# Peptides against a protein of PDB entry 4JHK: the designs that were tried, part 23

Target 1, 212 residues: chain A of PDB entry 4JHK
Amino acid sequence: EDYKIQSFDLETQKLLKTALKDPGSVDLEKVSSVIVDQSLKDQVFSREAGRICYTIVQAEAKQTNGSVFRRNLLNRLQQEFKAREETRKRSTQEWVCLVSFICNIFDYLKVNNMPMVALVHPVYDCLFRLAQSDALKNEEEVDCLVLQLHRIGDQLEKMNVQLMDELFNLLRDGFLLQEDLSSMGRLLLLEILEFRAGGWKLSDTAQKYYYS

## One batch from the design tools (peptide)

Design b1_p17_1_s3 (made by RFdiffusion4, then SolubleMPNN; from b1_p17_1, 8 letters changed)
Fold by OpenDDE base, seed 4:
Structure b1_p17_1_s3 (fold): chain B 212 residues (1-212), chain A 17 residues (1-17)
Amino acid sequence: as target 1 above (212 residues)
Amino acid sequence: SESLEEVDKELLESLLS
């Protein structure tokens, strides 16, 4: 299985590859830190981070019955989530990468074949933040919001439909009432409103775009 | 919706214990 880790230097790539195959032979705390740090810088990697993390978790569990990687990963995730407003103020790019990372962890890092309940509200909190008026006027944040809802909206709704209803009420109001949306932002909001209304079903073309 | 950060922190900590 191929993992998209070209954004790392060669030494770090070797570290990650070893973690994927033989997690007991590397410093898994360091591995988790590297993954989180890169996820905050590179949205493309952030999209792949969940899959990589899942693989490492499974490999460690099978090899040593350990959970060092997962523990460190989730600890770091909580720290970054708590500091999300500061991150947003510092860098919109890092903020949307953080949201993408959290959403991808939710998507891939399952327990007993179910999404981690502890991640449900953090994900919603991030999406609600993106649905605020000051975020909706920024096309980069709208792109992130819509992308995540396309990828995990159906799963997230199953965890808490009430919060999803509240979120989409905000999106509807933004679409209808907010005047400083970009043309593309407005179109994206309309599209995601229709996407949920249609049962979270993607066309073949849309699936390729959002999951490529 | 208001932030549920503190509740989530407790839940995460419980999973890590």
Scores: peptide ipSAE 0.022, ipTM 0.603, DockQ to the pose 0.143
Fold by OpenDDE base, seed 1:
Structure b1_p17_1_s3 (fold): chain B 212 residues (1-212), chain A 17 residues (1-17)
Amino acid sequence: as target 1 above (212 residues)
Amino acid sequence: SESLEEVDKELLESLLS
């Protein structure tokens, strides 16, 4: 498989490529830091980051039976999650990148083909924050919210249907009652409400948009 | 071998807090 890492400098690209194939020969703490840093700057990369992280975890497990990369990754993720409100205040862009990254890690970094239970509440916490009135008025945050629900909503619901019901109550109220939504924001909320009602199933065209 | 969640149990629990 080919990994999209052309946004990095050549030295970092080499580091990542080596980590993917021979993780025991590189500083995996540095690798995790590089991936997280870039994911906080580029929301598009955050999707690729999830895939890269999964591959490195598998490679290290097979090569050395180690978990150094995963440990460092989760430590950094924990730090960023705890500081999420500060991040949001500083930069909406960094905030939505953080949410995207956490959701993508949830999506890709599975245990025995199951999502990590420990990530369920952190993911919902992020989505609930995006569903608050002060966030729903920002189209960038609505875009992020809807994108993540398209990608992992069905998985999240299987983990906790009660939280999903509560989340969609907020989205319904936002759609019906909040006056300062953008036109696009309102349309996105309607679309995601219908998406869940339809069993989280996308058309072929929508599938390509949200998952490729 | 231990599952991912078992190996990172303490870190994952901390993530929830």
Scores: peptide ipSAE 0.021, ipTM 0.620, DockQ to the pose 0.611; fails the geometry check
Fold by OpenDDE base, seed 2:
Formats: structure tokens, sequence, C-alpha cells
Structure b1_p17_1_s3 (fold): chain B 212 residues (1-212), chain A 17 residues (1-17)
């Protein structure tokens, strides 16, 4: 299986490759830290990071029945989540990377083929933050919000439809009432409103765009 | 919306075990 880790230096690539195949032979805390750090800088990598994390988790479980990697990963994720407001103030880019990473972990890091219940509220909390007026006026945050909802909205709704309804009430209100949305932001909100109304189903073309 | 700090600590701990 091929993993997109070209953004790392060769030494780190080797570390990651070893973690994927023989997790017991590497420092899994370091591996998790590297993945999180890169995910906080590169939103594109966040998607791949989810897949990589899942593979490492599975490999470690099979090899030693351990969960060192997952523990360290989620602990770091929790720390970043707790500091999310400070992160947002410091850097919108880092903030949306954080949200993207959390959402992708939710998407890929399945437990018994199901999403982790423990991540449901944190994910919603991030999305609700993006749905606030001060965030909706920022196109970068709207882009992130809409992208995540395209990718995991259907799964999140299955976990808690009430929260999804509340979230989309905010999005509807933003679309209809907020005055300082960008034109693109407004279009994105409309699109996601219609996307959910259509049952979270993507066309073949849209599927390729969002998931390739 | 409730955060991880408020409602998910126990669930997270169970997941990490």
Amino acid sequence: as target 1 above (212 residues)
Amino acid sequence: SESLEEVDKELLESLLS
C-alpha cells in the first residue's frame, strides 16, 4: 500500500514506513508527534494522516495487541483540541488544519468498523465553532467547514442527528442573515445545505473531487 | 455543543485503554 509521505525528509519517511510495517520497532510516541505536527501544518496531509494512523493502529494491534500509538495520538489530539481557541487566534491556517485532522481521524480511525464515539462531540464542537458568525466571515474557515461536512457529515449525523440539525440551523441562519459573508462563502453554505437535504449524496464528479 | 473536556473524557479513557 502506498502512502503519501513525500513531504517528510527521508529519515522521517523511513520512520513512518517502519511504523506501518513493524510498529514495535520504533518510538510510536515520536511517530504520533510527527504525524500530528505535520497535520497541523498541511491540510492536504491531514487526509492521508488519517489513513496512516489507522494502518499503524491496526499493525500495532496485530503485532503486540498494543495501543501505544493510538494512545499517544489521541492524547496529543486532546491537547490540541483544548488549545483550539488560542490556535485559532494565532493562525487560521493552523486552526483549519487542526479541524481537518480531527475530522479525518474520526473518518479513518474506526473501532470495530464504527466511528469512535469519543470523537463525536469534539468534532461537532469544532464544526460549531466554524459555524459561528466570526468564523463564517472567513472564507478559509468556511472552506474547511464545508469540506469536512462533505466528507464526514453523513457519519456524524448518524451519530447525533440533533447536533447536526442544530449545526445546520446555524449554517442556514448564516446564509440568510449574515451580512459579511463572501460571495464564495455564501455559495458554499448554500451548497452544503442542499447537499445534506439531498441525503449527503455526491455525484460521481463530486465524489472524485472530495475523496481523491 | 459540549466539548471533549465536558463529556468525552471517560469515553476517551476507555478508548485509550
Scores: peptide ipSAE 0.021, ipTM 0.604, DockQ to the pose 0.152
Fold by OpenDDE base, seed 5:
Parts: C-alpha cells; sequence; structure tokens
Structure b1_p17_1_s3 (fold): chain B 212 residues (1-212), chain A 17 residues (1-17)
C-alpha cells in the first residue's frame, strides 16, 4: 500500500513507515502527535491521515492486541475538540483543518467495521457550528462544511437522521434568508441541499473530486 | 447535541483504553 507522506522529513517518514509495519518498535504517542499536528495544518493530508491511522490501529491490534496508538490519537482529538472555539477565533484555516480531521477519523477509524458512536455528536457539533450565520458568510468554512457532508453525510444520517434534518434546516435558511453569503457559498449550499435530496449520490466526476 | 465530553462514560473509556 502507498501512503502520501512525502511532505514529512526523511526521519519522520521512516518513523511513520515503521509504525505501519511494526508499531511495537516505535513511540506510538510521538507518531500520533506527528499525524495530528500535520492534519491541523494541512486539510488535504487529513484525508490520508485517517487511512494511515486505521492501518496503524490494525497493525498494533494484530501485533500485540494493543490500542496505545488509538488511545493517544483519540485523547488528542478530544483536546482539540474542546478548544475548537478558541481555534476558530485564532485561525479559520486551523479550524477547518480540525473539522476535516475529526470527520476523516470518523470516516476511516472504524470499530468492528462500524463508525465510532462516540464521534457522532462531536462531528455534528462541528457541522452545526459551520452552519451558523457567522460561519456561513465565510467561504472557507462553507467549503469545509460541504466537503465533509459529501464525504460522510450519508453515514451521519444513518446514525442520527433527526440531527441531519435539523442541520439541513439551518442550511436551507442560510441559503434562502442570509444576505451576506458569497456567490460561491450560496451555490455550494444549493448544491449540498440538492445532493441530500437526491439520496447522497455522486456522479463519477464528483466521486473522483471528493474522494480521490 | 452532546459534545465529546458528554458522551457515555463507559463507551468513551472503552475507546480510550
Amino acid sequence: as target 1 above (212 residues)
Amino acid sequence: SESLEEVDKELLESLLS
């Protein structure tokens, strides 16, 4: 399997590669910290990070039946989630990276081939925050919101359809009533409203765009 | 909605153990 870790220095790449194959031979707390730190800076990497994390979790489970990596990863995730409002205040870019990271962990880090139930409400909390008026006026936040809903919206709805209905009520109101949306923001809201109405189904072209 | 802090204690502990 190929993992996109070329952005790291050679020493860190070696660390990550070793963690993927022989997790017991490395400091898994350090590995988790490196992955989280990079995910909070690079939204594109956060997608790959989810896949990497899942692989390390599986490798550790097979090697020692341990869960040290997952524990450290989720502890860090919880810390960042608790500080999400301060992060948003400090940097919109860091905030959308945080949301992307949480959503990608939800998407990839399955337990018994099922989403982690404990992450459902935290994910919705992030998406609801992006759906508030003060966030919808920022195109970067709208981009993040729409991207996550394209990737995991169908899974989230299966976990809690009531929350999804409430979320999309906010998005509909934003589209129809909010005056300070950017042109692109308004188009993105319309697209995601129609996407859900169509059963969360993407064209082949859209599939490649959102999942490649 | 409940935040990560308010999730079921047993479930959270299981995931973080």
Scores: peptide ipSAE 0.018, ipTM 0.603, DockQ to the pose 0.093

Design b1_p17_1_s4 (made by RFdiffusion4, then SolubleMPNN; from b1_p17_1, 8 letters changed)
Fold by OpenDDE base, seed 5:
Structure b1_p17_1_s4 (fold): chain B 212 residues (1-212), chain A 17 residues (1-17)
Amino acid sequence: as target 1 above (212 residues)
Amino acid sequence: SDELEKVDKELLESLLS
């Protein structure tokens, strides 16, 4: 398996590679912290981070029948989620990285091939925050919102259709009524409205863009 | 594995608060 960890220094790369193959030989709390810290700085990495996390969870379960890594990861996720408003005030970039991270964890960290039910409301809470008027005027937040809905919108709707309807009511109102949207932001809202209406189906080109 | 199927209810519930 190939993992994109070239952005880390050599020592950290070694740590991550060892965690993937022999999780019992490393400090899994440290590993989880490194992954989360980088995911909060680099939205692109957060996608790879989800895959890495799932692999480590599998490796630990097979090696020791343990779940130390997953518990540490989710504890850190909880801490960041609780502080999400402060994060948004401090840095829009860090905020959208946080949303991307929680959405990717939802997407990859499945139990019995099902999403974790406990993550459904936290994910929706983040998306609802991005759908507020003060967030929709920021193109970076709109980009994040639309990207996550393309990736996990279908899964989220299956978990709670009522919340998805409420979310898209806000997006429709933003598209139709809000005056201070950027041109691209308005186009992205229209696209995502049409995307859901079309059954969450992507073209081959769009799928490569959002999932590669 | 048993651990992959195991859900820590207390931890997961705390994520909702």
Scores: peptide ipSAE 0.024, ipTM 0.660, DockQ to the pose 0.596
Fold by OpenDDE base, seed 4:
Structure b1_p17_1_s4 (fold): chain B 212 residues (1-212), chain A 17 residues (1-17)
Amino acid sequence: as target 1 above (212 residues)
Amino acid sequence: SDELEKVDKELLESLLS
């Protein structure tokens, strides 16, 4: 399998590759820390980290029947989530990377082939934060919000349709009433409103219109 | 498994709103 880990130095790449194939031979706590740290810096990696994490979890379970990696990963996730407002204040880039990472973990790290129930509210909390007026005026945050909803919106709605309705009420109001949205931000909000209205699908024509 | 889900929920308790 092809894992996008080019952003790491060669030594760390070797560590990750070994974790994927032979997790029992590496420090899985260190591996989890490295993945989280990089996910907070690299948006491209943060959206792919879930797949890597899932693979490591499965490999460890099969090899040693252990769960060291997952436990450490989720513990770190908890810490970062608690500090999300401070992260946002310090760096919008790190904040959107954190959201992307959490959403990607939700997407890939499944139990019984279902999303982890414990992650549902944290994911919504992040999306609701992005839907606030002070966030909607920032294109980087709007990009993140819309991207995550494109990726996991349908799954998330199945977990709690009421929260999704509330979220999209905020997005609708932002689209209609907020004056300091960028042109692109407004366009993206319209697109995602239409995306959900269409059953979390868009025609090729619509996709070209909004992303051309 | 359901058992793993329960363990994860306990670990992530502080994440719940």
Scores: peptide ipSAE 0.026, ipTM 0.685, DockQ to the pose 0.641
Fold by OpenDDE base, seed 2:
Structure b1_p17_1_s4 (fold): chain B 212 residues (1-212), chain A 17 residues (1-17)
Amino acid sequence: as target 1 above (212 residues)
Amino acid sequence: SDELEKVDKELLESLLS
């Protein structure tokens, strides 16, 4: 299986490849740190990061019945989540990368093919933050919000429909009432409102776009 | 899977608030 890790130097690529095949032979704390660090810089990588993380988790479980990688990964996620407001203030780009990464971990790091319950509220918290007025006025944050909802909205709704209803109430209000939305932001909000109303179904073209 | 879920939940304690 091929993983998109070309953004790393050769040494780090080797580290990641080894972690994927023989996790017991590498420092899994370091591996997790590298993945998180890169995910906070590159939103595109965050999608691949989720898949990589899941693979490493499975590999370690099978090899040693261990969970060192997952533990370190989740610890780091917890730390970043706690500091999310500071991150947002410092860098919108890092903030949306963080949200993207958390959402992608939710999407890929399944437990018996089911979403990790522990990540449900953290994901919603991030999305709710993006749905606040001060965030909706920023197109970069709206892009992130809508992208995540396209990718994992249906799964999140299955986990907690009440929170999803509340979230979309905010999005509806933003669409209808907020005056300082960009034209694209308003368009994206409308699209996602209709997307959910349509049962979260993506066309083949749209699916390719969001899951490329 | 349930055991793993519980362990992860404990690790993510702050995320559940």
Scores: peptide ipSAE 0.024, ipTM 0.642, DockQ to the pose 0.595
Fold by OpenDDE base, seed 1:
Structure b1_p17_1_s4 (fold): chain B 212 residues (1-212), chain A 17 residues (1-17)
Amino acid sequence: as target 1 above (212 residues)
Amino acid sequence: SDELEKVDKELLESLLS
């Protein structure tokens, strides 16, 4: 497998590569911090970060039967989640990166092939925050919301249908009632409403129409 | 929200132990 870590300096790249192959030989707390820090700066990287984290977790489990990396990663994630409102106030970009990262960790870090139950409510809390009227007027936040629902919506619904129903009630109300949505924002909300209604699938034609 | 956060933290700690 090839991992996209070109955005890091050479020293950090070496650290990450070593962590992927020989996690017992590196400071896994430092590795987790580096990954989280970069994920909070680059939303695109957050997707790759999930894959990297999964690989390191598996490598450490196989090599030493340890979970040092996962523990440090999730502890940092919890800290960032707790401070999410302050993060949003400080930087919308960092906020959507945080949401993306949390969702990607949910997507990749499974326990016994099951989603981590402890991450279900934090993920929903983030999505509900994005579904509030003050967030729906910001296209960057709408983009993030819709992207995450495309990625993990079906998994989240399986974990808690009630919360998903409540979330989509907010999205429906936003689509129908909120006046200060951008044209693209309104289209994205309609698309995601149809996406769920269609069993978390859209035709290629519909997808191209909304995301071209 | 605070209550849910506490429960989630507890579950997380359980998974990591």
Scores: peptide ipSAE 0.023, ipTM 0.580, DockQ to the pose 0.152

Design b1_p17_2 (made by RFdiffusion4)
Fold by OpenDDE base, seed 1:
Structure b1_p17_2 (fold): chain B 212 residues (1-212), chain A 17 residues (1-17)
Amino acid sequence: as target 1 above (212 residues)
Amino acid sequence: SDDEHLQELIEEDIANA
């Protein structure tokens, strides 16, 4: 399996490759820190980061029955999550990267083939923040919100349908009542409302209409 | 927000893994 880590310097690439194959031979705290740092800068990498993290977790479990990497990763994630409002104020890009990363970790980092229950509320908290009026007026935040719901909405709903109903009440109200939405933002909200209503599926025609 | 108890939840999740 090939991992997209070309954005790192050669030394860091070597570190990551070693972590993927022989996690016991590297500083797993450093590895987790490097992955999180890059995920906060590159939203495209955040998807890959989820896959990389899962692989390292599995490799360490098989090698030593350890969970050092997962522990360090989640500790760093908690730190970034707690500081999410400061991050949002500093950089919208870093904020949406953080949300993307948390959602991708939720998507990929399964335990016993199940989502980590501990991540459910943090993910919803991020999505609820994106669903506030001050965020809905920003197309970059709406893009992030809708993208994550497309990726993990069905899984999140299975974990807590009540929170999903509450979230979509906010999205409906935003679509219907908020005046300072961009045209694209309004279209994206409508699309995601219809996406859930259709059982988290859209036809190819509908997909092209909203994302062309 | 559950951020005040996130560490506890994470630790519990890891312990049950």
Scores: peptide ipSAE 0.029, ipTM 0.678, DockQ to the pose 0.636
Fold by OpenDDE base, seed 3:
Structure b1_p17_2 (fold): chain B 212 residues (1-212), chain A 17 residues (1-17)
Amino acid sequence: as target 1 above (212 residues)
Amino acid sequence: SDDEHLQELIEEDIANA
């Protein structure tokens, strides 16, 4: 299938395409670095990045039974995660891209058709950070929070319902009590509260928006 | 801190996968 990699130059596109079909013929550390770097710049790509990463992981497993790419990817992800507060201070855009990328990796990079348990707490940590008062007042961070919960909230809840309850307590309090929310931010919080209450199910229109 | 031990958790997850 086709992958949305038009944001890369032609040489990098070729590198990625080669990694997808013949991962043993390329530097997988370089490939992982390129994917992470671009995901930190483009939230739209971060969604595609999850799918790309999964495909490369599967291709390498099939070709050599190796996991070099996954190891390099996760190592880089760990580095970015550890520096998340600094990233947030430097650039809200890069911060929400990082969160989006981590969430999309959680969504797509499954092993034996199961989510990676190691990513559960990092994902929740990111979402909890977005649910703090200083983040909820920023519409860009609220957009990110709500989008990720639409995409992976049901999966995360299955992994740890207690953390999800605690997270949504913060969101409810933000919706009801926080004075400096934007009108749109408040509407988004209400929508996601209702979304979970409805069993994480959306209309067909909403489905296309959040899962396109 | 959870992030200080993330590498260990990732390695364990990979080993168990």
Scores: peptide ipSAE 0.029, ipTM 0.679, DockQ to the pose 0.643
Fold by OpenDDE base, seed 5:
Structure b1_p17_2 (fold): chain B 212 residues (1-212), chain A 17 residues (1-17)
Amino acid sequence: as target 1 above (212 residues)
Amino acid sequence: SDDEHLQELIEEDIANA
């Protein structure tokens, strides 16, 4: 398996590679911290981070039937989630990285092939925050919101349809009523409204219209 | 299971945040 970890220094790359193959031979708390720290700085990496995390969890389970890595990872995630408003105030970029990270962990870190129930409400809380008027006016936050809904919206809806309905009520109101949206932000909201209406699938025509 | 216990702990902590 190939993992995109070239952004790390050689020592850290070695640490991660060892964790993927022999998690019992490394400090799994340190490994989790490195992954989280990088995910909070690089939204693109957060997608790969989810895959890496899942692999380490599987490797540890096979090796020792342990869950030390997952425990440390989720503890760190919880800490960052609790501080999410301060993070948003400090840096929009760090905030959207945090949202991306929690959504990717939800997507990849499944237990018994099921989404982790404990992450459902935290994910929705982040998405609801992005759906507020003060966030919708920021294109970077709208980009993040729409990206996550494309990735995990169908899974989230299966977990709680009522919350998804409430979320999309906010998005519809934003699209129709909010005046200070960017042109691209407005287009993205329309697209995601149509995406859900189409059963979380874009038609070939719609895909061509928005992405060609 | 360990997974169930972990989920409960995380849910409790998140609910209290």
Scores: peptide ipSAE 0.026, ipTM 0.639, DockQ to the pose 0.112; fails the geometry check
Fold by OpenDDE base, seed 4:
Structure b1_p17_2 (fold): chain B 212 residues (1-212), chain A 17 residues (1-17)
Amino acid sequence: as target 1 above (212 residues)
Amino acid sequence: SDDEHLQELIEEDIANA
């Protein structure tokens, strides 16, 4: 399988490739740290991080029946989540990368073929933060919000429909009442409102846009 | 808050998997 790891130097790429195939031969704590660090800097990679992480988790489980990588990954995730407001203050780019990473972990890192229940509220907390007025006026944050809802909204709703209803009430109010939305931001909010109303179904064109 | 107990929740989730 092909993984988008071109943003890493060659030595780190080799480390990641080895982790994917033979996790027992590398420092999995270091691997997890590298993945999280890069996910905070690269939006494209943050989208791929979940898939990479899942593969490593599965490989380690099969090879050694271990869970060192997953444990370290989730510990780091907790740390970054707790510091999310400071991250947002420091860098909008890193903030949206963090949200993308958390959402992608939720999407791909399944346990017993199910989403990790422990990640549901953290994901919603991130999305609710993006739905606040001060975030909705920033196109980069709106892009992130809408992108994540396109990718995992249906799964997330199945975990807690009440929170999803509350989230979309905020988005509706933002769309209708907030004056300092950009034209594109307003269009994106309208689209996602319609997307959920339509049962979280994408056209072929939209699928390519959000998943390519 | 959710973030205060996230580690415990994650560990519980893993243990029950």
Scores: peptide ipSAE 0.029, ipTM 0.675, DockQ to the pose 0.672

Design b1_p17_2_s1 (made by RFdiffusion4, then SolubleMPNN; from b1_p17_2, 8 letters changed)
Fold by OpenDDE base, seed 1:
Structure b1_p17_2_s1 (fold): chain B 212 residues (1-212), chain A 17 residues (1-17)
Amino acid sequence: as target 1 above (212 residues)
Amino acid sequence: SEDEELEKLIEQDIEEF
């Protein structure tokens, strides 16, 4: 498999490559820290990070029947999640990176094609925070919200349809009632409302309207 | 299976999140 890790220095690249092939020979706590740190800086990397994490988890389980990497990863994720409001206050960019990373971990770290139940509420908590009026006025936060719902909304709904209904009530109200939405933000909210209504897919007509 | 073993490991770690 090809992994996009060229943004790291050569030493770190080697560390990650070794972790992917021979996880028992490296410090997996350090590996997890490196991945989380980079994911909090680069939202584009967060998707790749999810895939990398899944591969390392599988490799360690197969090689040593161990879970050192996943344990450290989840512990760090929990720490960042608990500090999410402080992160948001400090940097919107870091906040949306955190949300993206949590969602991507939810998406990739599956067993028997099932998501980790423990991540369901944390993911919804992040999405609900993005759906508040103070966040909806920020286009960067709306972009993040809509992107994650496109990626994992169908999976999240299967885990808890009641929370998804509540979330989309907020999005509907934001679209209809909030005055200080950007033009793009309002467009994205409308699109995602239609996306869910269409069974988490876009019709040909909608696809043409929003993305032609 | 490998998936079953991984599932067991994940279940153990879920308590830590």
Scores: peptide ipSAE 0.023, ipTM 0.614, DockQ to the pose 0.070
Fold by OpenDDE base, seed 4:
Structure b1_p17_2_s1 (fold): chain B 212 residues (1-212), chain A 17 residues (1-17)
Amino acid sequence: as target 1 above (212 residues)
Amino acid sequence: SEDEELEKLIEQDIEEF
């Protein structure tokens, strides 16, 4: 499989490639740190990062029956999560990258083909933060929120429908009541409301309407 | 299993924050 790691320097690319094939031959703590660091800078990479992480986890499990990489990854993720408010204050871009990364890890890093239960509440916490009024006025945060709900909303709902209902109550209220939303932000909120109402599906025609 | 153990550890850590 090809992985999109061109954003890294050649040495780091080699490190990642080696980790994917022979995780026992590299410093997996370093690998995890590199992936997290890049994911906090590049929202597009965060999706690829999830897939990469899953592959490394599987490779290590198969090779050494170990879980060093996963433990280091999740520990770092937890650290970043704990500091999320500080990150948000420092950089909206880094904050949305963090949310994207957490959501992508939730999406890709499955245990027995199921989401890690431990990540459910952290993911919801991030999404709830994005659903607050001070975040909804920022189009970049709305973009992130809607994107994540498109990607993992159905999975999250299956894990906790009550939290999802509460989240969407906030989104509905934001759409209807908040006056400082951008036009695009308002459109995106409407779209995601309809997306869930339609069973987490949207027709191609509707998709074009909201995103063309 | 190892996965279950990790899950529990993570859950414990998350409950703390």
Scores: peptide ipSAE 0.024, ipTM 0.624, DockQ to the pose 0.112
Fold by OpenDDE base, seed 5:
Structure b1_p17_2_s1 (fold): chain B 212 residues (1-212), chain A 17 residues (1-17)
Amino acid sequence: as target 1 above (212 residues)
Amino acid sequence: SEDEELEKLIEQDIEEF
């Protein structure tokens, strides 16, 4: 299996490749730091990062029954999550990268194809923050919110339908009542409302309408 | 199984998050 790590220098690429095959032979703290740092800068990489993390976790568990990588990863994630308001204030781009990373870790770090329960509330907290009026006026934050709900909304709802109902009440109110949304922001909110109403699926017709 | 062992490890790490 090939992993998209071309954005790293050659030494770091070698480090990551070795971690995927023989995690016991590398500094897994360094590996986790590199992955988190890049994920906070590149939202596209965050998707790949989730898959990489899952593979390393499995490899380490199989090789040594260890969890050094996952522990370091989750500790760093917790630190970034706690500082999320400061991150948002400093940079919208870094904030949406953080949200994307947390959501992708939720999506990929599964055991027996089940999500990590400990990440459910942190993910919802991020999505609720994106659903506040001061965030909905920013198209970049709306893009992030809608993207994550497309990716993991069905999984999140299965974990807590009440929180999902509350979240979508905010999105509905934003769509109907908030005056300073961008045109694209309004379209995206409408699309995601319809997406959930359709059982977290879009018809081919709807896909063409919103993304043509 | 490998998955069961990993699950136990994850449960131990939940407190770290």
Scores: peptide ipSAE 0.023, ipTM 0.615, DockQ to the pose 0.073; fails the geometry check
Fold by OpenDDE base, seed 2:
Structure b1_p17_2_s1 (fold): chain B 212 residues (1-212), chain A 17 residues (1-17)
Amino acid sequence: as target 1 above (212 residues)
Amino acid sequence: SEDEELEKLIEQDIEEF
């Protein structure tokens, strides 16, 4: 299977390819760090990162019955999550990359074919942060929020409908009451409100946009 | 299971944030 890792240098690409096929032959802590570092810089890669991570986890489990990669990955993720407010203050771009990465790990890194329960609250915490007034006025944050809800909203709701209701109360209030939303931001909020109301079902056009 | 144990540890750590 082809993975989109062309953004890495050749040595790192080789490392990742080896990790995907023979995880026991590489430093999986280093691999996890590389993936996280790149995911924090490239939001597009964040989606691919989820798939890559899942593949490595499965490969290691099959090869050695180990979980070194997953442990290191999640530990690093926790560190970044803990520092999320500082990250947001430093760089909106890095912040939305972090959110995207956490959401994509939630989406792809299954445990017993189910989303990791441990990631539910962290994901919601990120989305709630994006739903605050100071974030909703930033189109980049709104874009991230709406994108993640399109991708994993249905799964998240199944994990905790109460939190989803609370989140969407904030989004509705933002849409209706917040004055400093961009026109596009307002449209995106309306769209996501309707999207959930419609049962999280995408049109063919929207499917291509969010899952291409 | 190992996965359950890991999740519990992660949840515990996150709740301490």
Scores: peptide ipSAE 0.025, ipTM 0.623, DockQ to the pose 0.112

